# Peptides against a protein of PDB entry 3J47, part 99

Target 1, 121 residues: chain A of PDB entry 3J47
Amino acid sequence: IRLTNQLKSLKGLQSKLKDVVEYLDKVINKELPINHTILGKLQDVFNLLPNLGTPDDDEIDVENHDRINISNNLQKALTVKTNDELMVIYISNLVRSIIAFDDLIENKIQNKKIQEQRVKD
Target 2, 26 residues: chain B of PDB entry 3J47
Amino acid sequence: NAQYHLLVKQGDGLLTKLQKYGAAVR

## One batch from the design tools (peptide; made by RFdiffusion4, then SolubleMPNN)

Design b2_p23_6_s2 (from b2_p23_6, 14 letters changed)
Fold by OpenDDE base, seed 2:
Structure b2_p23_6_s2 (fold): chain B 121 residues (1-121), chain C 26 residues (1-26), chain A 23 residues (1-23)
Amino acid sequence: as target 1 above (121 residues)
Amino acid sequence: as target 2 above (26 residues)
Amino acid sequence: DLLLELVKQGLQQVQELIAELEK
């Protein structure tokens, strides 16, 4: 039962990671703003990942230790991958915010020049 | 990790320059 | 102009990093 739940949770995480990659591709293409709800769900997955690695202290037969190590390595690899994805999302948002702020500054400079010209007339 | 921290640092540097420019235009 | 150039350089570096993460 426990291994099946871990596999199901991992499959759910993998599906969410795929959705994030697809969202990142749309973000790179400037098609969509970042959805804070997706970011929040990813953070929730990260907060749950340490809890997925806690073996409840029920008798780990030595033969299961290799399978647990493989599961933990896969979970660690997925954690790193999800971190890298969140990271790319963060940078993409930062760059978008910088561009939007640059455009705002340019518009403000233009408006100031127009006002200075009107005061000289 | 290192390349990412470098990119974040560069992004923060750009943001800081942009903030300074925004304050000068205000 | 200089600020726009810095933004373009930042965007290019982000695109290069994304391309490295996709490999």
Scores: peptide ipSAE 0.306, ipTM 0.859, DockQ to the pose 0.034
Fold by OpenDDE base, seed 3:
Structure b2_p23_6_s2 (fold): chain B 121 residues (1-121), chain C 26 residues (1-26), chain A 23 residues (1-23)
Amino acid sequence: as target 1 above (121 residues)
Amino acid sequence: as target 2 above (26 residues)
Amino acid sequence: DLLLELVKQGLQQVQELIAELEK
């Protein structure tokens, strides 16, 4: 039962990683804002991943040690990749926020100049 | 990791400059 | 102008990181 749940969780993570990549492509193309729901779901996967990698002390059969190491290395690699994607999403949001704030400042400066001109007329 | 931290730092620097400019326009 | 240039550089680096993660 536990192994089947781990495989299902790994497949879920792989599908989610694909969804994140597809979402990043849409953000690069300026088609969509960052979906906070995708970010939240990724965080949930990350919070679950450490629990998949903690060997609870149940029966080390020596033949499982190599399979566990390969599984742990793959899980670590997937975790790093997903972290990097989350970081890219975060930076993309930061850049968008900076652009939006710059435009707001420019609009305020223009509005102030228009008001000053109206007081002189 | 290092390139990411550099990019985050650059983004934070931009945000800080933008905040200062916003305060000067008020 | 300088702020806009820095924003463009940030966006370019983000795009590069995305492209690296897709490989």
Scores: peptide ipSAE 0.318, ipTM 0.860, DockQ to the pose 0.033
Fold by OpenDDE base, seed 1:
Structure b2_p23_6_s2 (fold): chain B 121 residues (1-121), chain C 26 residues (1-26), chain A 23 residues (1-23)
Amino acid sequence: as target 1 above (121 residues)
Amino acid sequence: as target 2 above (26 residues)
Amino acid sequence: DLLLELVKQGLQQVQELIAELEK
């Protein structure tokens, strides 16, 4: 039962990570805005990852050492992948902020030119 | 971790340059 | 023009950072 629940949780996480990647691709392609709710859910997944690898200390029979090492390596790999996805989201937000700021500056320059022309007339 | 921090630092540096430019245009 | 160049440089740096993440 516990192992099946861990596998189900891992599959659910993997599916969610895939959905995040697909969303990030759409964001990079400027098809969709960055959804902060996706970022929050990814952070929640990250915060839950350390808890998925705490073996209850009460049944450390020697045969589980290899399984614990595999689980820890997989959790580390998922943690790294999650950090990389968070970084891509951050960069995507940065790019949008840059574009929005460029548009704001251009609009201000245009408004200033219009005002200077009105003062000369 | 180190590459992530470097990337974030580069992004923040770019934002700072952009902010300075926006302030100079005002 | 200078602003557009700064934005282009910014976008290029971001693209390089994305390409480093894809490695």
Scores: peptide ipSAE 0.324, ipTM 0.865, DockQ to the pose 0.035
Fold by OpenDDE base, seed 4:
Parts: structure tokens; sequence; C-alpha cells
Structure b2_p23_6_s2 (fold): chain B 121 residues (1-121), chain C 26 residues (1-26), chain A 23 residues (1-23)
């Protein structure tokens, strides 16, 4: 049971890392990442974390309980770090989106000015 | 965690406003 | 004008978020 839970934890972390990479690739490709996907994946990770830390009631000597607690704390810390990295990426995408909208507004204003000039000529 | 979620929610609110804005500019 | 104001408000909120991350 314990080894299986550690393997599930590692697989969960690996899946999250893959999700982060896929998100980064979408960001590089100028796809607007919907925050809902990041939040959903973050929530999924947080929902998986408790499932990784449930001691199934098999004979865990006190030493094993401390090691599980340390592992769970490390996993929580790694998850927080990963979340912070995801936030930085998310904010960077927000900034890119704002810049793209600013450019779109400016282009629309310029097009309007050109049309107004053509109507006056 | 709570500060993180707050920051993410603020970013979400901003992105939603930007999306509404982009839809209005089309 | 309203659109530009919405973008300015968005940019300001992003700057505040960045400043909170730097703390």
Amino acid sequence: as target 1 above (121 residues)
Amino acid sequence: as target 2 above (26 residues)
Amino acid sequence: DLLLELVKQGLQQVQELIAELEK
C-alpha cells in the first residue's frame, strides 16, 4: 500500500509537471491560456494530495508515520512551488493578453481615423 | 495557499474582463 | 475611451499582482 501511494504521488507530480509543460508550450504558441484550466489542474493536484496522504490503516510503525508526514510536507512544499511557478506563467500570459488588447485597440482607433479621413476627402 | 488563491482569483477577474473587452471590440 | 479605460484598469491590476509576487 505505501509504495503504491508513493508511486501514485510521483505519477500525480509527473502529470502536473507535464500539464505545466503543455501549458508553457501553449503560452509560447500565443494561445491564451484560460485561467480556469490552471485553477482546475491546481484543484486536481490539491484534491490528489490528500488521497496520497491517507494512511491506509495497515501496521505503520511510528517511524513510518514520521516518514509519511515528512514526505507529505515535501510534496505540499513542491506543490506550492509548482503553483507559484504556474502563477508567474499565468501573470505573464495576462500581461501578454493586455498588450495584445492594447494593440487591437490602437489598430481599431487607427482604422477609425483612416475611415473618417476618407469620408472627409 | 490563501494568498495564492486570492492572487489567482484577481488574475481570473482581470482575464475575464479582458475577454469581455475583446468580445466587445469584435 | 471606455475600452482604453478598461485596458488601463487591467494593466494596473496586473501591476499590483506583480508587486504582490515581489513581496
Scores: peptide ipSAE 0.322, ipTM 0.866, DockQ to the pose 0.042

Design b2_p23_7_s1 (from b2_p23_7, 15 letters changed)
Fold by OpenDDE base, seed 2:
Structure b2_p23_7_s1 (fold): chain B 121 residues (1-121), chain C 26 residues (1-26), chain A 23 residues (1-23)
Amino acid sequence: as target 1 above (121 residues)
Amino acid sequence: as target 2 above (26 residues)
Amino acid sequence: TIDELLELVIQRLEEVKKLQAEL
């Protein structure tokens, strides 16, 4: 039950991320107007992400056009890193649940053996 | 992407085996 | 690797299933 719910939650997050990408593609293609509220909420989600290191504060000069591509690369790297971290957490929880299940089965087998021994005595 | 889908598919397969086993032990 | 860990877990589950069938 708990693992199935975690997997369902992860699938739900993946679907939601896909919907965000599809929305951003429609905004880029000018099929939809820029919704400032959705962009603000997206920015809030990114601001809650740990700051991917500022490249050190050494060079002020001139290119306001490449910041959108660098921002997209950093944001893509953040999204990939977050997805990889969520995957590692998912696998770790899966492994822990399997170990706990193995221990539960072993305990059940031992309890059955002890009960069978008590019925023979 | 492909490695991610493969890993998720393996995890789903294992979860299904685990559920079947838990039902057989209950 | 993660695959080796998954395989080890599957093997352990098969051993426990065998032990339960003997029970």
Scores: peptide ipSAE 0.247, ipTM 0.819, DockQ to the pose 0.137
Fold by OpenDDE base, seed 5:
Structure b2_p23_7_s1 (fold): chain B 121 residues (1-121), chain C 26 residues (1-26), chain A 23 residues (1-23)
Amino acid sequence: as target 1 above (121 residues)
Amino acid sequence: as target 2 above (26 residues)
Amino acid sequence: TIDELLELVIQRLEEVKKLQAEL
């Protein structure tokens, strides 16, 4: 039982890490509206957190509850930290996208001014 | 939590505007 | 701020739209 719960927690952490990596790759590739993917993964993380903390109701020992609660609190804290890191990456990519869009607008304005000048000559 | 949701909402608003603008520049 | 950057992008786009309507 104790080994099975530790394996389940480790698999949950591994799944979350894989999800974070896959999210980072999708954000780098600009494939999705960044916010829906962050929100969806946040929801998946929050839905998996209770499943990491449900002891199957098979009786064994009050001393394991404190270690499981500490592990769940650590997992929750790691999840919050990961969400904050993803948020910073998201804002950084949003700002980069705004700057790149402003540069595209400026280039379009300049190209139009050059064409208008050529028609007047 | 609340600050995160506010920041995400602001970012969504910005992205939606940027998409509308990209469509108007095409 | 993010809101100020957004306002600048909006203003720049209004300039592009005005230029497109004159063409």
Scores: peptide ipSAE 0.342, ipTM 0.849, DockQ to the pose 0.087; fails the geometry check
Fold by OpenDDE base, seed 1:
Structure b2_p23_7_s1 (fold): chain B 121 residues (1-121), chain C 26 residues (1-26), chain A 23 residues (1-23)
Amino acid sequence: as target 1 above (121 residues)
Amino acid sequence: as target 2 above (26 residues)
Amino acid sequence: TIDELLELVIQRLEEVKKLQAEL
């Protein structure tokens, strides 16, 4: 049981790390509207959280159970914290993209005004 | 959870407004 | 706050929309 739970936690961490890398690659490549994929992956992480904690099979060592619960809760908390940090980075990049887009629009408006003035002269 | 979903929904609303604005400037 | 930053971006988008309607 303990080794199987550690292997499940390690597989969960590995899957999440793979998801973070795949997310970063998709953000770098500008290939996806960033919100639906992040929301879907976050929802998948939350849906996997209950499946890591079914306590249905009796008997072996009360002293190992508390350390396993604390380590699982810490891994869950670190997983949530990492998702929150990725979300903050995402929102920050979204805001920067919006500002850059506003500047491009303003530059386009100014260039149009300059062209209209040159056609009237 | 709920605050996160609200923040994501607000970000999506802003992105949609930005996309509409970019389409209107073309 | 994040909400205040979103409001500043919305306000900037409204200003640019107004400038576009004046052209």
Scores: peptide ipSAE 0.299, ipTM 0.843, DockQ to the pose 0.094
Fold by OpenDDE base, seed 4:
Structure b2_p23_7_s1 (fold): chain B 121 residues (1-121), chain C 26 residues (1-26), chain A 23 residues (1-23)
Amino acid sequence: as target 1 above (121 residues)
Amino acid sequence: as target 2 above (26 residues)
Amino acid sequence: TIDELLELVIQRLEEVKKLQAEL
């Protein structure tokens, strides 16, 4: 049971990391409606974590129970940390997209002004 | 959780505006 | 803040809508 839960948690983390990479690639490619899917998958990971922390009712010695609880708390803390890191990456990419967009607007305004000047000459 | 959802919602709102404009610039 | 960035983007959007209405 414990090894299987650790392996499942690791697979969940790996899947989340893959989703982050796919997100970064879509942001690089300017395919920006990314947030709902990432947030949904992140929520799914958080909803799956409590299910990884329920020991099946097999005879776990009291000493093993304390070690399992500590391990589950660490896994929860690692998942919260991973979520915060993903959130920071998301915000950073959002800010970069805004800046790039502001630059695009300014370039369009400048190009229009140049064209209007050329029509007056 | 609540602060995260608020931040995400704000980011999505901004991104949606950005997309609408990017479509209007083309 | 994120809200300030949002307002800047809105302002820029309005400027471009004006420019598009003049074309």
Scores: peptide ipSAE 0.357, ipTM 0.854, DockQ to the pose 0.105

Design b2_p23_7_s2 (from b2_p23_7, 14 letters changed)
Fold by OpenDDE base, seed 1:
Structure b2_p23_7_s2 (fold): chain B 121 residues (1-121), chain C 26 residues (1-26), chain A 23 residues (1-23)
Amino acid sequence: as target 1 above (121 residues)
Amino acid sequence: as target 2 above (26 residues)
Amino acid sequence: TIDELLELVLQRLEQVQKLMAEL
């Protein structure tokens, strides 16, 4: 029962991570704006990941040490992967901000040219 | 890693353009 | 102003570059 629930939760997490990646690809392709709600949920998953690998502090049996190391290594690898995804989201937001600013600069240049033309007439 | 560096390089290229336009708006 | 928005974007980009240099 406990292992089946952990596997189900992991599959659910994997599906959500896939949805986030697909969303990020759409944002990179300029098809969709960045959804701050997806980012917040990914951060929440990140904050919960450290808690998935804390063994409850009850009972030193030497045979579990290899399983704990594999679980900790997998969790660490998932943590690194999720950090990389967060960085991609952050850069995507930065690129969007840069594009929006470029458009604002172009609009300001156009407005200045229109004002200069009106003063010459 | 490589895709991330490529995305960063694209962002830096856009920033450099933005800086040039910002200087032209002065 | 548009110039203040530029400075904010530049400052954020410098922070990203710093984080990337630490990786």
Scores: peptide ipSAE 0.314, ipTM 0.858, DockQ to the pose 0.113
Fold by OpenDDE base, seed 3:
Structure b2_p23_7_s2 (fold): chain B 121 residues (1-121), chain C 26 residues (1-26), chain A 23 residues (1-23)
Amino acid sequence: as target 1 above (121 residues)
Amino acid sequence: as target 2 above (26 residues)
Amino acid sequence: TIDELLELVLQRLEQVQKLMAEL
């Protein structure tokens, strides 16, 4: 039962990671806005990943230590990769927000000039 | 690391421009 | 407001800088 749940969680993580990569590619191509719900759920998965690496101090032999180290290194490498991906998404959103704000400022300047011209006429 | 620092620097440069424009519109 | 949007963008930027300093 525990091994089946771990395998199901790992498959779920792999599927979500693939969905995030596909989403990143679409954001880089400017095709889609960020789904904050997917990002929040991904962050929750990452906050739970360190808790999956806390050794509960109960007894299983030295032969599992190499498999646990390989699993922890793979989890750490996956965590770093997805953090880099989240960061690229974040910066892309920041840049998009900056552009939208620049356009709003320009529109406000134009509207102010139009109002000043109407007061002089 | 280097590509990330470049991207952050570009974001900061855009933010600084945006702040300058925001101050000019007040 | 435009000022509130700017503050939100600044706050977000600070969060990323903090996350980057932790890496």
Scores: peptide ipSAE 0.311, ipTM 0.856, DockQ to the pose 0.091; fails the geometry check
Fold by OpenDDE base, seed 2:
Structure b2_p23_7_s2 (fold): chain B 121 residues (1-121), chain C 26 residues (1-26), chain A 23 residues (1-23)
Amino acid sequence: as target 1 above (121 residues)
Amino acid sequence: as target 2 above (26 residues)
Amino acid sequence: TIDELLELVLQRLEQVQKLMAEL
């Protein structure tokens, strides 16, 4: 019973992970707009993933260790790639906000000059 | 790491310029 | 307002600086 429940939970996790990958691929391919709420939840999921990158030196069978290490390296590589993509998106949005603010500042300066000219006339 | 720190440093530099402009427009 | 947009940008930048200090 416990083992069957763990297998069912793992299969459910695998299905959700596949849906996440498919969503990320659609975002990368520009088929869907970037949804910040989904990306934030994905980041939270990755932050809650135990650091699978410290081999704590506790003896568990060498043949399962290689499959777990390959899976952990792939999951770590996918996590790092996702984090890098999120960072690029964040910085791109920051730069876009800076440009939009610079344009608003210039527009405010121009409007002030126009108002000062109208008060002198 | 190094490219990320460089990109953040560029963002901070742009933000500092933006703050100066915001203060000049007040 | 322009001031509200500036405050939102500053808040977001502070959040990113915190995340970077944790890495």
Scores: peptide ipSAE 0.285, ipTM 0.846, DockQ to the pose 0.072
Fold by OpenDDE base, seed 5:
Structure b2_p23_7_s2 (fold): chain B 121 residues (1-121), chain C 26 residues (1-26), chain A 23 residues (1-23)
Amino acid sequence: as target 1 above (121 residues)
Amino acid sequence: as target 2 above (26 residues)
Amino acid sequence: TIDELLELVLQRLEQVQKLMAEL
């Protein structure tokens, strides 16, 4: 029963992680806007992931060392990949903020020109 | 790594244009 | 103001450039 529940939770996490990757790909392709709430929850999950792969120095027998090293290398590679994905998202948001600000400045210049024309009339 | 630096450089170029435009509006 | 929003965006960009230089 406990092991079956853990396996179900892990499968649920894997499904959610897949949904996140699909969402990130759509955001990179500019098909969807970034949801800041989803992004914040992802960051929280990833900040907790490094703590799941630190072997606390608890004596877990030498026969699992290759599986633990593969798991730690996979978890480190997944953490790096995720940091890269978060960084691409951050840059995408920054570029969107810059474009929105350019449009705002252009609108301000147009409004200033309209005011200057009204003072000359 | 190289694609990332290219994206950063493009962002910095847009920021520099934005700064120049903001200074021209003042 | 629009100028204050610009300053906030610039400050965020500088923070990101620092984080990028550390990676």
Scores: peptide ipSAE 0.296, ipTM 0.852, DockQ to the pose 0.113; fails the geometry check

Design b2_p23_7_s3 (from b2_p23_7, 13 letters changed)
Fold by OpenDDE base, seed 1:
Structure b2_p23_7_s3 (fold): chain B 121 residues (1-121), chain C 26 residues (1-26), chain A 23 residues (1-23)
Amino acid sequence: as target 1 above (121 residues)
Amino acid sequence: as target 2 above (26 residues)
Amino acid sequence: SIDELLELVIQRQQQVDKLMEEL
């Protein structure tokens, strides 16, 4: 049962990661704004990952220590990977903000040049 | 990690230049 | 890709530098 749930969670995570990558590609192509709901769902998946690694207190057998360490390392690796994805999203937002601000500045300069020309005429 | 910090640093540099430009246009 | 994002940031930096020279 636990292995099947981990495999389902991993498949679900893999599917979500694919959706995030596809979303990021659309963000790079300026086709879609950043969806805060996708970010929230990623965070929720990560907040659920700690609960997948808690052994129920009732089976004290020495073979569980290595499996717990592997699960914790995988969870840490997944947490780092999602942190990296969140950061790519953050950078993509930053780049969009920079582009939008640059366009605003250029529009303001053009408007100022037009106003100066009208005052000279 | 290192490539990520480099990318963040470049983004921050760009943001700082953009802020200076925005202040010069005011 | 991350490299394409970096290239976009560099390209925008060149545009901002050009705009600063025109002020």
Scores: peptide ipSAE 0.373, ipTM 0.862, DockQ to the pose 0.066
Fold by OpenDDE base, seed 2:
Parts: sequence; C-alpha cells; structure tokens
Structure b2_p23_7_s3 (fold): chain B 121 residues (1-121), chain C 26 residues (1-26), chain A 23 residues (1-23)
Amino acid sequence: as target 1 above (121 residues)
Amino acid sequence: as target 2 above (26 residues)
Amino acid sequence: SIDELLELVIQRQQQVDKLMEEL
C-alpha cells in the first residue's frame, strides 16, 4: 500500500511537472501569462519533497541502502530540474517587467517632448 | 549553478539600469 | 529557449543604454 501511494504521488508529480513545462513554453512564446497559483503550488510541493524522502529513523535494514540512494538521487535530479524550471519562470517575469518598465519610460519621454514642443510654440 | 548565477546577475544588472533610467526620467 | 530569453535581455539592454545616452 505505501509503495503504491508513493508511486502514484511520483507519477502525479511527473504529470504536473510536464504540465508546468508546457505552460512555461507557452509563457516563453508569449501565448499565456504566468499563473502564480501554479507556481506557488509547485514551490509548496518542492518544499514538501525533502520531507517525503525522510524515512522515520526507526528501521535500518541494510538491504534498503541502494533503493534509498536511488530515491535520493531521483529526488535530487527532480529538485534540480524544478529549480531550472523555476529559474526560467523567474527570468521570464524579469524580462516582462523590463519590457513594461521600458514602455513606461518611453511613454514618459514622449509626453515630456510633447510638453516641451507646446512651450516653444 | 554557475550559468544560473550568471543569468540572474545579468537580469539584476538590467533591472538596476532600468531603475536608474526611471529615476532620471522623473 | 533560455538562450532566446538571454538574447532578448541583451537587446533590451542596448535599447536602455541608447535611451540613457539621449538623456
């Protein structure tokens, strides 16, 4: 039962991660805005993942060491992959903020030029 | 890690320049 | 791609630098 639930949770995480990648690709392509709620839920899942990999300290059987190492390596690999995805999101938001601020500055410059022309006339 | 930090530093540098420009236009 | 985002950031940096020279 426990292993089946872990495998279902891992498959669910993999599916959600795929959906996030697809969403990020659409955001990079400017097809969709960033959904902060999806990001927050992903961050929460990742903050919980280190806690899902701590076996309670009460059964040291020596035969599980290879499976624990594989699980920890998979968890590390998943953490790295998601840090990379969160990074792409962060950069995408930064670029959008830069563009929006650049447009605001250009609008202010144009307004100033129009006012200076009106004072010279 | 290093490429990530480089990319973040480039983004922060752009944001800082943009903030300076926004302050000069005020 | 991440490289395309970096190129967009560089392009915007050049535009901001040009605008700063005009001030």
Scores: peptide ipSAE 0.364, ipTM 0.859, DockQ to the pose 0.067
Fold by OpenDDE base, seed 3:
Structure b2_p23_7_s3 (fold): chain B 121 residues (1-121), chain C 26 residues (1-26), chain A 23 residues (1-23)
Amino acid sequence: as target 1 above (121 residues)
Amino acid sequence: as target 2 above (26 residues)
Amino acid sequence: SIDELLELVIQRQQQVDKLMEEL
């Protein structure tokens, strides 16, 4: 029962990670805005992962030490991957903000040129 | 890490240039 | 990819530089 529940939780995490990657690809392709709710839920999952990998300090069986090291390495690798995903989101938002600001500046320049022409006529 | 810092630095540089451009239009 | 995002930032930097030269 416990092992089956852990496997189900791991499969659920894998599915969610796939959904995040797919969402990030759509954000890169400018198809979707950032969903702050998905990002927040992802952060919550990662904040809970260290707590899932804290063995209750009780039974130091030597067989658990290798499992703990494998779990910690996987958790570290997942944390790095998620940090990279969050960085991609941040930079994509930065680029979008820059584009929108440039378009605003260009529109203001054009409007000033039109006003200057109207004052000369 | 190094690639990230490079990308952030380029983004910040672009943002700074954009701010200067916005000030020059004003 | 991260490389595609870097390329997009570089491309946008070139557009901003061109707009600054036109002012």
Scores: peptide ipSAE 0.376, ipTM 0.857, DockQ to the pose 0.069
Fold by OpenDDE base, seed 5:
Structure b2_p23_7_s3 (fold): chain B 121 residues (1-121), chain C 26 residues (1-26), chain A 23 residues (1-23)
Amino acid sequence: as target 1 above (121 residues)
Amino acid sequence: as target 2 above (26 residues)
Amino acid sequence: SIDELLELVIQRQQQVDKLMEEL
């Protein structure tokens, strides 16, 4: 029962990660804004991942050590992949903020030029 | 890692320039 | 792509530099 639930959770996580990658591609292509709710749910999934790989301390079977090391390596690999995805999101937000602020500056310059022309007339 | 740090540094540099420009326009 | 985002940042840097020269 527990292994089946872990496999189901892993399949669910894999599906969500695929959806996130597809969402990130749309964000990179400027087709969609960053959805903070999706980001929050991802963070929650990652905060729960350590708990999915911790065997409850009650069954120390020596055969689980290799599986635990594989699980820890997979968890580290997933954490690195997630950090890379979060980094792409961060850069995308930074670029959007820069564009928005550039447009604001250009608008202010245009307004200043219009005011200077009105004072000369 | 290195390419990402370079991209972050370039983005931060651009943000800093934009902030200076925004302060000069105020 | 990440490379396209980098190119966009460079392009925006050139626009900001031009705007700074106009002030």
Scores: peptide ipSAE 0.360, ipTM 0.859, DockQ to the pose 0.068

